Peptides against a protein of PDB entry 3JWR. Designs and how they scored, part 35

Target 1, 323 residues: chain A of PDB entry 3JWR
Amino acid sequence: TRELQSLAAAVVPSAQTLKITDFSFSDFELSDLETALCTIRMFTDLNLVQNFQMKHEVLCRWILSVKKNYRKNVAYHNWRHAFNTAQCMFAALKAGKIQNKLTDLEILALLIAALSHDLDHRGVNNSYIQRSEHPLAQLYCHSIMEHHHFDQCLMILNSPGNQILSGLSIEEYKTTLKIIKQAILATDLALYIKRRGEFFELIRKNQFNLEDPHQKELFLAMLMTACDLSAITKPWPIQQRIAELVATEFFDQGDRERKELNIEPTDLMNREKKNKIPSMQVGFIDAICLQLYEALTHVSEDCFPLLDGCRKNRQKWQALAEQ
Target 2, 298 residues: chain A of PDB entry 3JWR as posed
Amino acid sequence: TRELQSLAAAVVPSAQTLKITDFSFSDFELSDLETALCTIRMFTDLNLVQNFQMKHEVLCRWILSVKKNYRKNVAYHNWRHAFNTAQCMFAALKAGKIQNKLTDLEILALLIAALSHDLDHRGVNNSYIQRSEHPLAQLYCHSIMEHHHFDQCLMILNSPGNQILSGLSIEEYKTTLKIIKQAILATDLALYIKRRGEFFELIRKNQFNLEDPHQKELFLAMLMTACDLSAITKPWPIQQRIAELVATEFWEQGDQVGFIDFVCTQLYEALTHVSEDCFPLLDGCRKNRQKWQALAEQ

## One batch from the design tools (peptide)

Design b1_p14_2_s3 (made by RFdiffusion4, then SolubleMPNN; from b1_p14_2, 8 letters changed)
Fold by OpenDDE base, seed 3:
Structure b1_p14_2_s3 (fold): chain B 323 residues (1-323), chain A 14 residues (1-14)
Amino acid sequence: as target 1 above (323 residues)
Amino acid sequence: SAEFEAIMRYGEFY
């Protein structure tokens, strides 16, 4: 395609030029081509292209295939969300210095997972999928969409000309797929809530050890969630704009819940409750986000900008909630 | 629990 030719022939700017190491990064001004260039830079600067012998054209095709398999008619859970999740992962690995704590296979898996974690997202949550009796709800009991996202990820990875993992040994391939699956599944907030207590307790007791395989797996899950939710950490103008996209998608779901399922949506999904967004954001930050970024900062102090951003945005949302 | 329900109401917020 013309798009592939353009991407494959393009000079890839440095990470510094692209500002993809910054926790304050915004994609709002970037074209689709520029997001793909950023993605190439992430793979290159993490040494993944060299270490796993990726062909440039194959990587380009894979990136474009991943992008293509996000829906354009979904307000938030689209390619830009996946791209921003991956950018936060890259920033956490580089600026946050987490790269030195992980293996190359783990880094490879996390980056692929971040880009792939919401593939073919339909703009509705697992609860809607269950209540609508969608065929996917019969295949999977829990984390329905996350299983689907992984299936889509696997489909792309195995597609002709998209096999970015072809340079791996059989064992490396198996390990990578295992980590990708775990990382994508970890983006289900229900699983995060279930597991986070163990992580926080290990941190609190100063017993956290990444050399322990179980704790490593736990950390990768927490890191995925931290990147997935990283919009809450962005500078206020960016945070506010992203929150509007999230609200739009949630209200679209709520409208569908009323029309298709004949149910009253929860406040979060209810367009008529738009005035509650600030207070709901404060509640979300307190219940879900703050402890995670505190714990992550404890693992690596260089991740502090995420925590600081989250705290600052809490203050902004609180001020709006008081109006 | 009520706490779990309160937390889960945020669902896939991001």
Scores: peptide ipSAE 0.232, ipTM 0.857, DockQ to the pose 0.575
Fold by OpenDDE base, seed 2:
Structure b1_p14_2_s3 (fold): chain B 323 residues (1-323), chain A 14 residues (1-14)
Amino acid sequence: as target 1 above (323 residues)
Amino acid sequence: SAEFEAIMRYGEFY
């Protein structure tokens, strides 16, 4: 395609020029081409291209394939969300110095997972999929969409001309796919809630050890969630804008719940209760986000900007909730 | 607890 030709021929700017090591990064001003260039730079600067002998054209095609398999009519869970998740992962690995704690295969898997974790997202949550008796709900008992996202990820990775993992040994390939699957499934926030207590307790007791395979797996899951939710850490103008996108998608689901399921939507998904957004954001930060970024910062102090951003946004939302 | 239930609700929505 012309898009592939343009991407493959383009000079890829430095990470510094692209500002992709910044936790404050915004994609709002970036074209689709620029987001793809950023993605190439992430793979390159993490040494993934070199270490796993990725062909440039194959990587370009893969990136474009991933982007194409996000829906354009979904307000939040689209390519830009996946891209921002991956950028946060990159920043956490580089600026947050988590790269030094992980293997190359883990880093490879995490970056692929971050980009792929919401593939073909439909703008509705697992509860809606289940309640609507969607065919996907018959295939999977829990984490319905996350299983679908992984299936889409696997499909793309195995598609002709998209095989960015072709340079791996069979054992490396199997390991990478296992980690990708675990990472994507871990983005089910319900699973995060179930598992995070173990992570926080290990941190609290100063017993956290990345050399333990189980704890490593747990950490990768927590890191994925931290990147997935990273919009909450962004500078206030960015946070506000992203919160509007989330609200739009939730309200769209609420409208569908009313129309298609004859259900009164919950406050979070009810357009008529948009005035509750600030207080709900405070609740979300307190219930879900703060402890995660605190724990992550304990693992790597260089991740503090995520925690600081989350705290600052809590204050902003609280101020709005008090009006 | 009421807090746990509230947390679980967020987990279902996002």
Scores: peptide ipSAE 0.251, ipTM 0.863, DockQ to the pose 0.360
Fold by OpenDDE base, seed 1:
Structure b1_p14_2_s3 (fold): chain B 323 residues (1-323), chain A 14 residues (1-14)
Amino acid sequence: as target 1 above (323 residues)
Amino acid sequence: SAEFEAIMRYGEFY
């Protein structure tokens, strides 16, 4: 395609020029082509292209395929969300110095997972999928959409001309796919809530050890969630804009719940209760986000900007809730 | 607890 030719021939700017090592990064000013260039730079600077012998054209095609399989009519869970999740992962690995704590296969898997974790998202949550009796709800009992996202990821990875993992041994390939699957499934916030207590307790007791395979898996799951939720850590103007996108998508679901399911939506998805957004954001930060970024900062102090951003945004949302 | 239930609700929505 013309898009592939343009991407493959383009000079890829440095990570410094693209500012993709910054925790404060924003994609708002970037074109789709520039987001793809940023993605190439992430793979390159993490040494994934060299270490796993990726062909440039294949990587370009894969990136464009991933981007194409996000829906344009979804307000938040689109390519830009996936891209920002991957950028936060890159920043955490580089600026947050987590790269030195992980294997190349783990890094490869995390980056692929971050870009792929919401593939073909429909702008509705698992609860809606279940209540609407969608065919996907018959296939999976829990984490319905996350299983679908992984299936889409696997389909793309196995598609002709998109096989970025072809340079791996069979054992490396199996390991990578296992980690990708675990990482994508870990983005189900219900699973995060279920598992985070173990992680926090290990940190609290000073017993956290990345050399333990189980604790490594747990950490990768927590890191994925930290990147997936990283909008909450962004500078206030960026955070506020992304919160509007989330609210738009949730309100769209709430409208569909009324129309299609004949139910009154919860406050979070009720357009008529938009005035509760600030207080709900405070509640979300307190219940879900703060402790995660605190724990992550204990693993790597260089991740402090994520925690600091989260705290600052809590204050901003609280001030709005008091008006 | 009511707090636990509130936390679990967030997990269903995001």
Scores: peptide ipSAE 0.245, ipTM 0.862, DockQ to the pose 0.368
Fold by OpenDDE base, seed 4:
Structure b1_p14_2_s3 (fold): chain B 323 residues (1-323), chain A 14 residues (1-14)
Amino acid sequence: as target 1 above (323 residues)
Amino acid sequence: SAEFEAIMRYGEFY
């Protein structure tokens, strides 16, 4: 395609030029082509292209395929969200120095997972999918969308001309897919809530050990969530804009819940309760986000900008809630 | 606890 030709022929700017190592990164001003170029740079600078012998054209095609399989009519859970998740992962790996704690296969898997974790998202949560008796709810009992995202990821990886993992051995391939699946499934926030206590306790007791396979898996799950929620850490103007996108999507679901399911939406998804957004954001930060970024910072102090950003945004939201 | 219920609610919606 013309798009592929353009991408494949383009000079990929440095990570410094693209600012993709910055935790404060924003994609708002970037074209789709520029987001693809950023993604190429992430793979390159993590040595994934070289270490796994990726062909440039195949990588370009894969990126475009992933982007294409996000819906354009979804306010938040679209390509830009996935791209920002991957960028946060890249920043955490590089600037946050987590790269030094992980294997190349784990890094490969995490980056693929971050880009793929919301593939074909419909702008509704698992509860809606289940309550609407959607066909996907027939296939999976829990983490319905996350299973679907992984299925989409696998489909793309196996599509002709998109096989960025073709340079891996059979064992490396199996390992990578296992980690990708676990990472995507870990983005189910319900699973995060169930598992995070173990992680926090290990950190609190100073017993956290990445050499333990179970703890490694747990860490990768927590890292995925930290990147997935990273909008909450962004500079205030960016945070506000992303929060508006989230609210838009949630209110769209709430409107559909009223219309299609004949139910009253929860406050979080109720357009009539828009004035509660600031207080709900404070509650979300306190209940979900702060402890995660605190724990991540304990694993790597260079991830502090995420925690600092989260704290700053809590103050901003609290100030709005008091008005 | 009320806190636990609140946390679980967030997990179900995001």
Scores: peptide ipSAE 0.254, ipTM 0.863, DockQ to the pose 0.363

Design b1_p14_2_s4 (made by RFdiffusion4, then SolubleMPNN; from b1_p14_2, 9 letters changed)
Fold by OpenDDE base, seed 4:
Structure b1_p14_2_s4 (fold): chain B 323 residues (1-323), chain A 14 residues (1-14)
Amino acid sequence: as target 1 above (323 residues)
Amino acid sequence: SSLFEQIKRFGEFY
């Protein structure tokens, strides 16, 4: 395609030029092409292209395929969200120095998972999918959308000309897919809530050990969530804008819940309660985000900007809640 | 609402 030709022929700027190592990164000013270029740079600078012998054209095609399989009519859970998740992962790996703690296969899997974790998202949560009796709800009982996201990820990876994993051995391929699946499934916030206590306790007791396979898997799950929620850590103007996108999507779901399911939406998804957004954001930060970024910072102190950003945004939201 | 209620709510609806 013309788009592929343009991408494949383009000079890929440095990570420094693209600022993709910055935790404060924003994609708002970037074109779709530039987001694809950033993504290429992430793969390159993580040594994934070299270590796994990725062909440039195949990588370009894969990126474009992933982007194509995000819906444009979804306010928040679109390509830009996935891209920002991946960028945060890249920043955590590089600037946060987590790269040094992980294998190349784990890094490969995490980056693919970050980009793929919300593929074909429909702008509604698992509860809506289940309550609406959507066909996907017949395939999966729990983490419905996350299973679908992984299925889409696998479909793309196996599509002709998109096989970025073709340089892997059979065992490496199996391992990578396992990690990708686990990472995507980990983005179900319900699973995060279920599992995070174990992670926090290990950190609290100073017993956390990445050499333990179970703890490694747990860490990768927590890292995925940290990147998925990373909008809450961004500089205030960016945070506000993203929060508006989230609110838009949630209110759209709430409106659909009223219309299609004849139910009153929860406050979080109730457009009539938009004045509660600041207090709800404070609650979200306190209940979900703070401990995660604290724990992540304990694993790698260079991830502190995420925690600091989260704390700063809590103050901003609290100030708005008091008005 | 209690922290527990908040956690439950966010886990269910996010």
Scores: peptide ipSAE 0.298, ipTM 0.889, DockQ to the pose 0.338
Fold by OpenDDE base, seed 1:
Structure b1_p14_2_s4 (fold): chain B 323 residues (1-323), chain A 14 residues (1-14)
Amino acid sequence: as target 1 above (323 residues)
Amino acid sequence: SSLFEQIKRFGEFY
């Protein structure tokens, strides 16, 4: 395609020029082509292209395939969300110095997972999928959408001309897919809530050890969630704009719940309760986000900008909630 | 209790 030709022939700017090592990064002014260029830079600067012998054209095609398999009519869970998740992963690995704590296969898996974790997202949550009796709800008991996202990821990875993992041994390939699956499934916030207590307790007791395979898996899951939720850490103007996108998508679901399921939506999904957004954001930060970024900062102090951003945004949302 | 309920709610909706 013309898009592939343009991407493959383009000079990829440095990470410094693209600002993709910054925790404060914003994609708002970037074209789709520029987001793809940023993605190439992430793979290159993490040494993944060299270490796993990726062909440039194959990587370009894969990136464009991933982007194509996000829906354009979804307000938040689109390519830009996936891209920002991957950028936060890149920043955490580089600026946050987590790269030195992980294997090349783990890094490869995390980056692929971050880009792929919401593939073909429909703008509705697992609860809606279950209640609407969608065909996907017949295949999986829990984490319905996350299983679907992984299936889409696997489909793309196995598609002709998209096989960015072809340079791996059979064992490396199996390991990578296992980690990708675990990482994508970990983005189910219900699973995060279920598992995070173990992580926080390990940190609290100073017993956290990345050499333990179980603790490594747990850490990768927490890191994925930290990147997935990283909008909450962004500078206030960025945070506020992304919160509006999330609210738009949730209100769209709520409207569908009324129309299609004949149910009253929860406050989070209720367009009539837009004035509750600030207080709900404070609740979200307190219930979900703060402890995660605190724990991540204990693993790597260089991740502090995520925690600091989260704290600053809590203050901003609290001030709005008091008006 | 309020925090616990909020945690559950957020886990269901995100």
Scores: peptide ipSAE 0.289, ipTM 0.889, DockQ to the pose 0.365
Fold by OpenDDE base, seed 3:
Structure b1_p14_2_s4 (fold): chain B 323 residues (1-323), chain A 14 residues (1-14)
Amino acid sequence: as target 1 above (323 residues)
Amino acid sequence: SSLFEQIKRFGEFY
């Protein structure tokens, strides 16, 4: 395709030029091509291209395939969300110095997972999928969409000309897929809520040890969530804009719930409750986000900008909630 | 709303 030719022939700017190591990064001004270039830079600067002998054309094709398998008619859970999740992962690995704590396979898996974690997202959550009796709800009891996202990820990875993992041994391939699956499944916020207590307790007791395989897996899950939710950490103008995208998608679901399922949506998804957004954001930060970024900062102090951003945005949302 | 209710809400719907 012309797009592939353009991408494959393009000079990839440095991470510094692209600002992809910045926790304050915004993609709003970037074209789709530029997001793909950023993605190539992430793979390159994490040494993944060299270490796993990725062919440039194959990587380019894979990136474009991943991008293509996000829906354009979804307000938030689209390619830009996946890209921003991956960028936060990259920033956490580089600027946050988490790279030194992980294996190359773990890093490879996390980056692939971040880019792939919401593939073919339909703009509705697992609850809607269950209540609408969608065919996917017959295949999986829990984390329905996350299982689907992984299936889509696997499909792309196995597609001709997209096999970025062809340089791996059989054992490396199996390990990578296992981690990818775990990481994608970890983006189910319900699973995060179930598991986070163990992570926080390990941190609190100064017993956290990444050399323990179970704790490593737990950390990777928490890191995925931290990147997935990282919009809440962004500078206020960026945060506010992304919150509007999230609200739009949630309200679209709520509208569908009314029309298709004949149910009253929850406040979070009720368009008529848009005035509750600031207070709901405060609640979200307090209930879900703050402890996670605090814990992550304890693992690596260089991740503090995520925590600081979250705190600042809490203040901004609180001020709006008081108006 | 209680913190518990908030956690439940976000875990289910976010």
Scores: peptide ipSAE 0.284, ipTM 0.886, DockQ to the pose 0.353
Fold by OpenDDE base, seed 2:
Structure b1_p14_2_s4 (fold): chain B 323 residues (1-323), chain A 14 residues (1-14)
Amino acid sequence: as target 1 above (323 residues)
Amino acid sequence: SSLFEQIKRFGEFY
C-alpha cells in the first residue's frame, strides 16, 4: 500500500528526537505516520529487530496492520491508547531500567502485547458485552474482550507479510505467544485486582524475586497494567485531556446502556454525573493506581516519574473535586 | 464509599 511504502522508506528518527524514553511523552501532536515511526524505533532500540532478525518491511506492515485493527469511532480505546501503552512500556524498559531485568523474549512479548492489548475494542467493557449477550460472551467466561484482543493479535501475527516472529525458533515462538497472551489478559482490571495483593505483599516483605518464574509472570502482569493505566501519570494537561476521552467513551457506553439495555448507567458511565469526574478520578487513583506505581518504583527506582505524576494528578483532581 | 467498594466498582467498570 501507499502507506506501507511511505513508512518503509522513511528515515526513523532517534529515540531522543522522538522523546519516546520520556515518561511525560505526549502523542497529541504526532501524525499516524510519526506514531508508526516511534513504534519502529521502540523495536529497534530494544534490540528486537536485530536479535530476532525482523525484516523492516514486515515490521512496518505489522505495525500498520495493528493500527488498522483499532476502531476510529472509539474515543479512548483506539490506536493512540495502544501506542501510548507501548511507549510507556518502552520508557519503563529504558528510562525505568526494567530492560535489564527481563529476557529478550519477555521484552518482545510485552511490546507486542502493549500494542495489541486492545485490538478491535468496541468502546464498551466486559460487563456490557455480557449483559448485551454479544456473541463474544458465548465464547469466553471471563476477560471476554481481552481474549478477543489476543485472538486479533494472533490473527495479525499469522497473516501473510505480518509475521514479525518468523525469525524465532519453535520454542521461542511458543514462549513468546504464551507471554503475549498472559500480558493481554492481565490488562483486565478485574484480574489485576485479584492478583495485585500477592505482588504488593512480596514487595512489602522484601521477598520479591524475578528469578522465580511465578513472580516473573506476576511482575509482567503488573507492568502491563502500569503501562495501560499510564495516562494517569502524565503531566496535568495531558492527563486532563485523556480523562476527557475516557469519560466520553464511558458516557457513550452509558447512553447505549440506556437505549439498548434499558438500564440506568452507573455514575462512571452516566453523562448526567459529569460533575463527579474529579472525585471519581481521585477514587480511581487511590483504589487502583497509587499502590501499583509505588510497588513498581520499589522494583526499579527509575520508575519514580510514574508515581510522582500519579501523585501530582491526584492533587489536581482533588482540588477540582473540592470546588 | 469504602475503599473496598471503590475497588470492586472500578474492577467491574473501568
Scores: peptide ipSAE 0.287, ipTM 0.889, DockQ to the pose 0.343

